# Designs tried in a protein design run: peptides against a protein of PDB entry 4U39. Part 10

Target 1, 302 residues: chain A of PDB entry 4U39
Amino acid sequence: SIKVIGVGGGGNNAVNRMIENEVQGVEYIAVNTDAQALNLSKAEVKMQIGAKLTRGLGAGANPEVGKKAAEESKEQIEEALKGADMVFVTAGMGGGTGTGAAPVIAQIAKDLGALTVGVVTRPFTFEGRKRQLQAAGGISAMKEAVDTLIVIPNDRILEIVDKNTPMLEAFREADNVLRQGVQGISDLIATPGLINLDFADVKTIMSNKGSALMGIGIATGENRAAEAAKKAISSPLLEAAIDGAQGVLMNITGGTNLSLYEVQEAADIVASASDQDVNMIFGSVINENLKDEIVVTVIATG

## One batch from the design tools (peptide; made by RFdiffusion4, then SolubleMPNN)

Design b1_p8_7_s4 (from b1_p8_7, 7 letters changed)
Fold by OpenDDE base, seed 2:
Structure b1_p8_7_s4 (fold): chain B 302 residues (1-302), chain A 8 residues (1-8)
Amino acid sequence: as target 1 above (302 residues)
Amino acid sequence: MKATVILK
């Protein structure tokens, strides 16, 4: 089974966005120290952590409270994650619960023998230096606790959105990018396409790889496959080029009109931008909600 | 078909 665990406010917003976008073949778990915020989750499984420590009042933006809350609730987290083959741990780094609890939850998943993938955001620079420093500590702890850690630099989302985009929409786009990171991987396993991958293929690319970068490209029209692939490899979300990656995981998602030629064209572009010795795997996914759009997701590992 | 493109 594949489990997605949203940790704290940002992680739970991302999980809500995944559920709203009908991401299939995954079980959703919402984790928070704030009981009121947890009640707003759309996840089937809702877990309050650190009930004794926090009394459901949240972590007060303190990562040490988030950590201790997950440690208090270890047995409950183990029970919720038991039997998962793969666990996605999603969080917004820089806060209390997400920053502190996500590494503990990831370690629990890894100790249970699940392929453990972190999908996390760095805070926007405007959230201030304290959040950035807390996020750096949380990201460091996540690197030790996961097989692969996808880090989304929120400031790069500001390069994708209009300059007039309200702050609230920039956070919604961060939640959407977290969704795309999880879905871009989970769909390769859970959702049939023209080219299917299995869990063993994904495990080969993602097991003990450390930090990963994600690029996303979306296009429409006659050259949509090539344009989406070019946008993915040049994505502002990539803090480095995909050249030098030891592994590349690619998802090519289209509507019912997605052709095998378009899948190949997109794959060839990503392969041409990667090192010759890269272990590249790609899958295709059919999403009936996509009309004329192709979405290419590239995850560079190593 | 598993498309593992091992570029060797």
Scores: peptide ipSAE 0.013, ipTM 0.493, DockQ to the pose 0.155; fails the geometry check
Fold by OpenDDE base, seed 1:
Structure b1_p8_7_s4 (fold): chain B 302 residues (1-302), chain A 8 residues (1-8)
Amino acid sequence: as target 1 above (302 residues)
Amino acid sequence: MKATVILK
């Protein structure tokens, strides 16, 4: 089974976005120290952590409180993650609960033998230096606790949205990018396409790989496959070029009109931008909600 | 590249 665990406010917003976009084949778990915020989750499984420590009042933007809250609730987290083959841990780094609890939850998933993938955001620079420093500590702890850690640099989202985009919409786009990272991997396993991958193929690319970068490209029209692939490999979300990656996982998602030619064209573009010795695995997914759009997701590992 | 084509 695949489980997605949203940790703290940002992680729970991302999980809500996944549920709203009908991401299939995954179980959703919402975790928070704030009981009021947790009640707003759309997840079927809702877990309050650190109830004795915090009394449901949240972590006060302190990562040590988030950490201790997850440690207090370890047995409950273990039971919720039990029997998962794969666990996605999603969080907004820089806060109290997400930054402190996500590494503890990831370690629990890994100790249970699940393929453990972190999908996390760095805070925007405008959120201030304290959040950036807290996020750096949380990301470091996540790297030790996961098989693969996808880090989304929120400041790069400002390069893909209009400069007049309201701050609230920039946070919604961060939640959407977290959704795209989880869905881009989970759909390769859970959703049939023209080219299917098994869990063992994904595990080969993601097991014990450390940091990963994600690129996303979306296009429509006659050259949509090539355009989506070019946008993915040149994505502002890629803090480095994919040519240094040891592994590449590629998802090519389209509607019912997605052709094998379009899949091949997109794969060839990503392969040409990758190292010759790269272990590249690609899958295709059919999403009936995509009309004329192709979505290419590239995850570079190593 | 391992590709398993499942034609629907």
Scores: peptide ipSAE 0.009, ipTM 0.516, DockQ to the pose 0.263
Fold by OpenDDE base, seed 3:
Structure b1_p8_7_s4 (fold): chain B 302 residues (1-302), chain A 8 residues (1-8)
Amino acid sequence: as target 1 above (302 residues)
Amino acid sequence: MKATVILK
């Protein structure tokens, strides 16, 4: 089974966005120290952590409180994650609960033998230096606790949205990019396409790889496959080019009109931008909600 | 007290 665990406010918002976009084949768990915020989750499983420590009043933006809250609730986290083959741990780094609890939850998933993937955001620079420093500590702790850690630099979202985009919409786009990172992997396993991958394929590319970068491209029209692939490999979310990656996981998602030629064209573009010795695995997904759109997701590991 | 798991 695949489990997605949203940790703290940002992680819970991302999980809500996944549920709203009907991401299939995954079980959703919402974790928070704030009981009122947790009640707003759409997840089937809701877990309040650190009830003794916080009394449900949240972590006060302190990562050490988030950490201790997860440690207090270890046995319950273990029971909720038990029997998962894969666990996604999603959080906004820089806060109290997400930053402190996500590494503890990730370690619990890994100790249970699940393929453990972190999908996390760095805060925007405008959220201030304190959040950036807290996020750096949380990301460092996540690296040690996961098989692969996808880090989304929120400041790069400002390059893919209109310059006049309200701050609230920039946070919603961060939640959407977290969704795309989880869905781009989970759909390869859970959703049929022209080229299906199994869990063993994904495990080969993501086990013990450390940091990963994600690129996304969306296009329509006659050259949509090539354009989506080019946008993915040149995505502002890629803090480095995909050259030098030891592994590449690629998802090519289209509507019912997605052709095998378009899948091959997109894969050839990403392979041509990658090293010759890269371990590249690609799958295709059919999403009936996509009309003329192709979505290419690239995850570079190593 | 165990954390409240709310199963919906």
Scores: peptide ipSAE 0.015, ipTM 0.535, DockQ to the pose 0.018
Fold by OpenDDE base, seed 5:
Structure b1_p8_7_s4 (fold): chain B 302 residues (1-302), chain A 8 residues (1-8)
Amino acid sequence: as target 1 above (302 residues)
Amino acid sequence: MKATVILK
């Protein structure tokens, strides 16, 4: 089974966005120290952590409180994760609960033998230096606790949105990018396409790889596959080019009109931008909701 | 039709 754990406010917003976009084949778990915020989760499983420590009042933007809250609730986290083959841990880094609890939850998942993937955001620079420093510590702790850590640099989201985009919409886009990162992987396993991957293929690319970068491209029209692929490999979300990656995981998602030719065209573009010795795997997914859109997700590991 | 790259 695949489990997605949203940790703290940002992680729970991402999980809500996944549920709203009908991401299939995954179980959703919302984790928070704030009981009121947790009640707003759409996840079937809602877990309040650190109830004794925080009394449901949240972590006060302190990662040490988030950490201790997850440690207090270790047994409940273990039971919620039991039987997962894969665990996604999603969080907004820089806060209290997400930053502190996500590494603890990730370690619990890894210790249970699940393929453990972190999908986390770095805070926007405008959130201030304290959040950036807290996020750096949390990302470092996540890297040790996961098989693969996808880090989304929120400041790069500002390159893909309008300059007049309200701060609230920039956060919603961060939640959407977290969704795309989880869905881009989970759909390869859970959703049939023209080319299916198994869990073992994904595990080969993602096991013990450390940091990963994600690129996303979306396009429509006659050259949609090529344009989506070119966008994915040149995505602002990629802090580095995909050249030098030891592994590449590619998802090519389209509607029912997705052709095998379009899948090949997109794969050839990503392969041409990758090293010749890269272990590249690609899957295709059919999503009837995309109609004429193609979404290419590239995850570079190593 | 020209492929439109939707930068959302």
Scores: peptide ipSAE 0.005, ipTM 0.358, DockQ to the pose 0.035

Design b1_p8_8_s1 (from b1_p8_8, 5 letters changed)
Fold by OpenDDE base, seed 4:
Structure b1_p8_8_s1 (fold): chain B 302 residues (1-302), chain A 8 residues (1-8)
Amino acid sequence: as target 1 above (302 residues)
Amino acid sequence: MKVTLLLS
């Protein structure tokens, strides 16, 4: 089974976005120290952590409170994650609950023997230096606790969106990028396509790889496969070129009109941009909600 | 959807 655990406000917003986009084949768990915020989760499983410590009033933007809250609730977290083959831990880094609790939850998932993937955001620069410093500590702790950590640099989202985009919409786009990171992997296992991957294929690329970068490309029209692939490998979300990666996981998602030729064309572009010795795996997904769109997701590990 | 609240 695949479980997605959203930790704190940002993680829970991402989980809500996944549910709203009907991401299939995963169980959703919402974790928070704020009971009121947790009540707004759309997840089927809702867990309040650190009830004694916080009384449901949240972590006060303190990562140490988030950490202690997860430690207090360790047994409940273990029970909720038990029997998962794969666990996605999603959070917005820089806050209290997400930053502090996500590494603890990730370690619990890993200790249970699940392939543990972190999908987290760095805060926007406008959120201030304190959040950036807290996020750096949380990301460091996540690296030790996961098999693979995808870090989304929120400031790079500002290169994809209009400069006049309201702050609230920039956060929604961060939630959407978190969704795309989880879905881009989970769909390869859970959703049939033209080329299917198994869980073992994904595990070979993601097990004990440390940091990963994600690129996304979307295109329409006659050259949509090539354009989507080119956008993915040149994505602003990639803090480095993919040519230095030891592993590449590629998802090619299209509608019912996705051709094997388009899948091959997109894969060849990503392979040509990767190192010759790269372990690249790619899968395709059919999403009936996509009309003429192709979405290429690239995850570079190592 | 059955919401299971796991209250620690």
Scores: peptide ipSAE 0.015, ipTM 0.579, DockQ to the pose 0.018
Fold by OpenDDE base, seed 1:
Structure b1_p8_8_s1 (fold): chain B 302 residues (1-302), chain A 8 residues (1-8)
Amino acid sequence: as target 1 above (302 residues)
Amino acid sequence: MKVTLLLS
């Protein structure tokens, strides 16, 4: 089974976005120290952590409180994650609960033998230096606790949205990018396409790989496959070129009109941008909600 | 470039 655990406010917003976009084949778990915020989750499983420590009042933007809250609730987290083959841990780094609890939850998942993937955001620069420093500490702790850590630099989202985009919409786009990162992997296992992958294929690319970068490309029209692939490998979300990656996981998602030729064209573009010795795995997914769009997701590991 | 497609 695949489980997605949203940790704190940002992680829970991402989980809500996944549920709203009908991401299939996954179980959703919402975790928070704030009981009021947790009640707004759309997840079936809702877990308040650190109830004795915080009394449901949240972590006060302190990562050490988030950490201790997860440690207090360890047995409950273990029971919720039990029997998962894969666990996605999603959080907005820089806060109290997400930054402190996500590494603890990830370690619990890994200790249970699940393939543990972190999908986390760095805060926007405008959120201030304190959040950036807290996020750096949380990301460091996540790297030790996961098999693969996808880090989304929120400041790079500002390069893909209009400059007049309201701050609230920039946060919604961060939630959407977290959704795309989880869905781009989970769909390769859970959703059939023209080229299917199994869990063992994904595990080969993601097991004990450390940091990862994600690129996303979306296009329509006659050259949509090539355009989507080019956008993915040149994505502002890629803090580095994919040519240094030891592994590449690629998802090519389209509607019912997705052709094998389009899949091959997209794969060839990503392969040409990658190292010659890269272990590349790609799958295709059919999503009936995509009419004329192709979505290419590239995850570079190593 | 031999892209080893691990197609399951």
Scores: peptide ipSAE 0.000, ipTM 0.419, DockQ to the pose 0.268
Fold by OpenDDE base, seed 2:
Structure b1_p8_8_s1 (fold): chain B 302 residues (1-302), chain A 8 residues (1-8)
Amino acid sequence: as target 1 above (302 residues)
Amino acid sequence: MKVTLLLS
């Protein structure tokens, strides 16, 4: 089974976005120290952590409270994650609960023998230096606790949205990018396409790889496959080029009109931008909600 | 068809 665990406010917003976008073949778990915020989760499983420590009042933007809350609730987290083959841990880094609890939850998942993938955001620079420093500590702890850690630099989201985009929409886009990171991997396993991957393929690319970068490209029209692939490999979300990656995981998602030729064209572009010795795997996914759109997701590991 | 492109 695949489990997605949203940790704290940002992680739970991302999980809500995944549920709203009908991401299939995954079980959703919402974790928070704030009981009121947790009640707003759309996840089937809702877990309050650190009930004794916080009394459901949240972590007060303190990562140490988030950490201790997850430690208090270890047995409950173990029970919720038990039997998962893969666990996605999603969080917004820089806060209290997400920053502190996500590494603890990730370690629990890893200790249970699940392939553990972190999908986390760095805070926007405008959220201030304190959040950035807390996020750096949380990301460091996540690197030790996961098999692969996808880090989304929120400031790069400002390069893909209109300059007049309200701050609230920038956070919604961060939630959407977290969704795309989880879905881009989970769909390769859970959702049939023209080219299917199994869990063993994904495990080979993602096991003990450390940090990963994600690129996303979306296009429409006659050259949509090539354009989407080019946008993915040049994505502002990539803090570095995909050249030098030890592994590349690619998802090519299209509507019912997605052709095998388009899948191949997109794959060839990503392969050409990667090192010759890269272990590249790719899958295709059919999403009936996509009309003329192709979405290419590239995850560079190593 | 599982296309594992092992670029050797």
Scores: peptide ipSAE 0.000, ipTM 0.411, DockQ to the pose 0.107
Fold by OpenDDE base, seed 5:
Structure b1_p8_8_s1 (fold): chain B 302 residues (1-302), chain A 8 residues (1-8)
Amino acid sequence: as target 1 above (302 residues)
Amino acid sequence: MKVTLLLS
């Protein structure tokens, strides 16, 4: 089974966005120290952590409280993760609960033998230096606790949205990028398409790879496959080019009109931007909701 | 790789 754990406010918002977008073939778990915020989760499984420590009042933006809350609730986390083949741990780094608890939860998943993938955000620079420093510590702890860590730099989201985009919409876009990162991988395993990957293929690319970068490209029209692939490999979300990556995972998602030619065209573009010795795997997914849109997700590891 | 054409 595939489990997605949203940790803290940002992680829970991302999980809500996944549920709203009908991401299939995954089980959703919402984790928080704030009981009121947790009640707003759409996840079937809701877990309050650190109930004794926090009394459901949250972590007060302190990562040490988030860490201790997850440690207090270790047995409950283990039971919720039991039998997962893959675990996504999603969080907004820089806060209390997400920053502190996500590494603990990730380690629990890894110790259970699940392929453990972190999909986390760095805070926007405007959230202040304290959040950036907390996020850096949390990301470092996540890197040790996961097989692969996808880090989304929120400041790069500002390059893909209008300059007049309200702060709340920028956070919603961060939640959407977290969704795209999880869905881009989970759909390759859980959702049938033109080319399906097995869990073993994904595990080969993602096991013990450390940091990963994600690029996303979306396009419509006659050259949509090529345009989406080019946008993915040049995505502002990529802090570096995909050249030099040891592994590349590509998802090509389209509507019912997605052709094998378009899949090949997109794959050839990503391959041409990658090293010749790269272990590249790709899958295709059919999503009827996309109609004429193609979404290419690229995850570079190593 | 299993090629499964599922037009959902």
Scores: peptide ipSAE 0.000, ipTM 0.393, DockQ to the pose 0.135; fails the geometry check

Design b1_p8_8_s2 (from b1_p8_8, 5 letters changed)
Fold by OpenDDE base, seed 4:
Structure b1_p8_8_s2 (fold): chain B 302 residues (1-302), chain A 8 residues (1-8)
Amino acid sequence: as target 1 above (302 residues)
Amino acid sequence: RKITELLS
């Protein structure tokens, strides 16, 4: 089974966005130290952590409180994650609960033998230096606790969105990018396409790889496959060029009109931009909600 | 640059 665990405010907003977008084949778990925020989760499984420590009042933006809250609730987290083959741990880094608890939860998942993938955001620069420093500590702790850590640099989202985009919409876009990171992997396993991957294929690319970057490209029209692939490899979210990656996982998602030629064209573009010795695995997904759109998701590791 | 160096 695949489990997605949202940790703290940002992680739970991302999980809500995943549920709203009908991401299939995954079980959703919401974890928070704030009981009021947790009640707003759409997840089937809701877990309040650190109830004795925080009394449901949250972590006060302190990562040490988030850490201790997860440690207090270790047995509950173990029971919720038990029997998962894969666990996605999603969080907004820089806060209290997400930053502190996500590494603890990831370690619990890994110790249970699940393929453990972190999908986390760095805070925007406008959130201030304190959040950025807390996020750096949380990312370091996540890197030790996961098989692969996808880090989304929120400041790069500002290069994709309009300059007049309200701060609240920039956070919604960060939640959407977290969704795309989880869905781009989970769909390769759970959703049929023209080229299917199994869990073993994904495990080969993601086991013990450390840090990863994600690129996304979306296009329509006659050259949509090539355009989507080019956008993915040149994505502002890829803070490094894909040619430096040791492993690449690629998802090519289209509607029912997705052709094998388009899949091959997109894969060839990503391969041509990658190192010759790269371990590249690609799958295709059919999403009936996509009309003339192709979405290419690239996860680069190493 | 290696992806790992940028994320460190």
Scores: peptide ipSAE 0.014, ipTM 0.558, DockQ to the pose 0.036
Fold by OpenDDE base, seed 1:
Structure b1_p8_8_s2 (fold): chain B 302 residues (1-302), chain A 8 residues (1-8)
Amino acid sequence: as target 1 above (302 residues)
Amino acid sequence: RKITELLS
């Protein structure tokens, strides 16, 4: 089974966005130290952590409180994650609960033998230096606790949105990028396409790979496959070129009109941008909701 | 640059 665990406010917002987009083949768990915020989760499983420590009042933006809250609730987390083959841990880094609890939860998943993937955000620069420093500590702890850690730099989202985009919409886009990172992987396993991957294929690319970057491209029209692939490999979310990656996982998602030629064209573009010795795996997914759109997601590891 | 170096 695949489980997605949202940790703290940002992680729970991402999980809500996944549920709203009907991401299939995954079980959702919401974790928070704030009982009021947790009640707003759409997840079937809602877990309050650190109830004795925090009394449900949250972590006060302190990562040490988030860490201790997850440690207090370790047995409950273990039971919720038990039997998962894969666990996604999603969080907004820089806060109290997400930053402190996500590494503890990830370690619990890894110790249970699940393929453990972190999908996390760095805070925007405007959130201030304190959040950025807390996020750096949380990301460092996540690297040790996961098989792969996808880090989304929120400041790069400002390069793909309109300059007049309200701050609230920029946070919603960060939640959407977290959704795209989880869905881009989970669909390769759970959703049939023209080229199917199994869990063993994904495990080969993601097991013990450390840090990863994600690129996303969306396009329509006659050259949509090539355009989507080019956008993915040149994505502002890729803080480095794909050249030098040890592994590449590629998802090519389209509607029912997705052709094998389009899949090949997109894969060839990504392969041509990658090193010759890269271990590249690609899958194709059919999503009837995309109609004429193609979405290419690239995850580069190493 | 290695992806790992940017995320360090």
Scores: peptide ipSAE 0.016, ipTM 0.610, DockQ to the pose 0.036
Fold by OpenDDE base, seed 2:
Structure b1_p8_8_s2 (fold): chain B 302 residues (1-302), chain A 8 residues (1-8)
Amino acid sequence: as target 1 above (302 residues)
Amino acid sequence: RKITELLS
């Protein structure tokens, strides 16, 4: 089974966005130290952590409280993650609960033998230096606790949105990018396409790889596959080029009109931008809600 | 579409 665990406010917002977008074949778990915020989760499983420590009042933006809250609730987390083949741990880094609890939860998942993938955001620079420093510590702890850690730099989202985009919409976009990072992988396993992958394929690319980068490209029209692939490999979300990556996982999602030629064209572009010795795997997904759009998601590992 | 519109 695939489990997605949203940790703290940002992680739970991302999980809500996944549920709203009908991401299939995954079980959702919402984790928070704030009981009121947790009640707003759409996840089937809602877990309050650190009930004794926090009394449900949250972590006060302190990662050490988030950590201790997860440690207090270890047995409950273990039971919720038990039997998962894959666990996505999603969080916004820089806060209290997400930053502190996500590494503990990830370690629990890994110790249970699940393929453990972190999908996390760095805070926007405008959130201030304290959040950036807390996020750096949380990301470092996540890297040690996961098989693969996808880090989304929120400041790069500002390069893909309008300059007049309200702060609230920028956070909503960060939640959407977290969604796409999870969905781009989970759909390869759970959702039929023209080219299907299994869990073993994904495990080969993602096991013990450390940090990963994600690129996303979207296009329409006659050259949509090529354009989407080019946008993915040049995505502002990629802090580095995909050259030098040891592994590449790509998802090519289209509507019912997605052709095998378009899948191949997109794959060839990503392969051509990657090292010759890269272990690249790709799958395709059919999303009936897509009309003329193709979405290419690239995860570069190593 | 903007990436943002598909991510919405």
Scores: peptide ipSAE 0.011, ipTM 0.567, DockQ to the pose 0.037
Fold by OpenDDE base, seed 3:
Structure b1_p8_8_s2 (fold): chain B 302 residues (1-302), chain A 8 residues (1-8)
Amino acid sequence: as target 1 above (302 residues)
Amino acid sequence: RKITELLS
């Protein structure tokens, strides 16, 4: 089974976005120290952590409180994660709960023997130096606790969105990118396509790989596959060229009109941009909600 | 440049 755990405000917003986008084949768990915020989760499983420590009033933007809250609730987290083959831990880093609790939750998942994937955001620079420093500490702790850690640099989202994009929409886009990171992997396992992957294929690319970057490309029209692939490998979210990756996981998602030729064309573009010795695995997904769009998601590890 | 070095 695949479980997605949203940790703290950003993680819970991402989980809500996943549920709204009908991400299939996953179980959702919302975790928070703020009981009021947790009540707004759409997840079936809602877990308040650190109830004694915080009394449901949140972590006060203190990662140490988030950490201790997860430690207080360890047994509950273990029971919620039990029997998962794969666990996604999603959080906005820089806050209290997400930054402090996500590494603890990830470690619990890993200790249970699940393939543990972190999908986290680094805060925008405008959120201030304190959040950046807290995020750096949380990311460091996540690296030790996961098999793969996908880090989304929120400042790079500002290169994808219009400069006049309201701050609230920039945060919504960060939640959407978190969704795309989880879905881009989970769909390869859970959602049939033209080329199916199994859990073992994904595990080969993601097990004990450390940090990862994600690129996303979306295109329409006659050359949509090639354009989506080119956008993915040149994505602002890829802070480095893909040719430096040891492993590449590629998702090619299209509608019912997705052709095998388009899948091959997209895969060939990503392979040509990658190192010759790269371990590249690609799958295709059919999403009936996509009409003329192709979405290429690339996860680069190593 | 290794892609993972950016995230260290």
Scores: peptide ipSAE 0.007, ipTM 0.510, DockQ to the pose 0.038

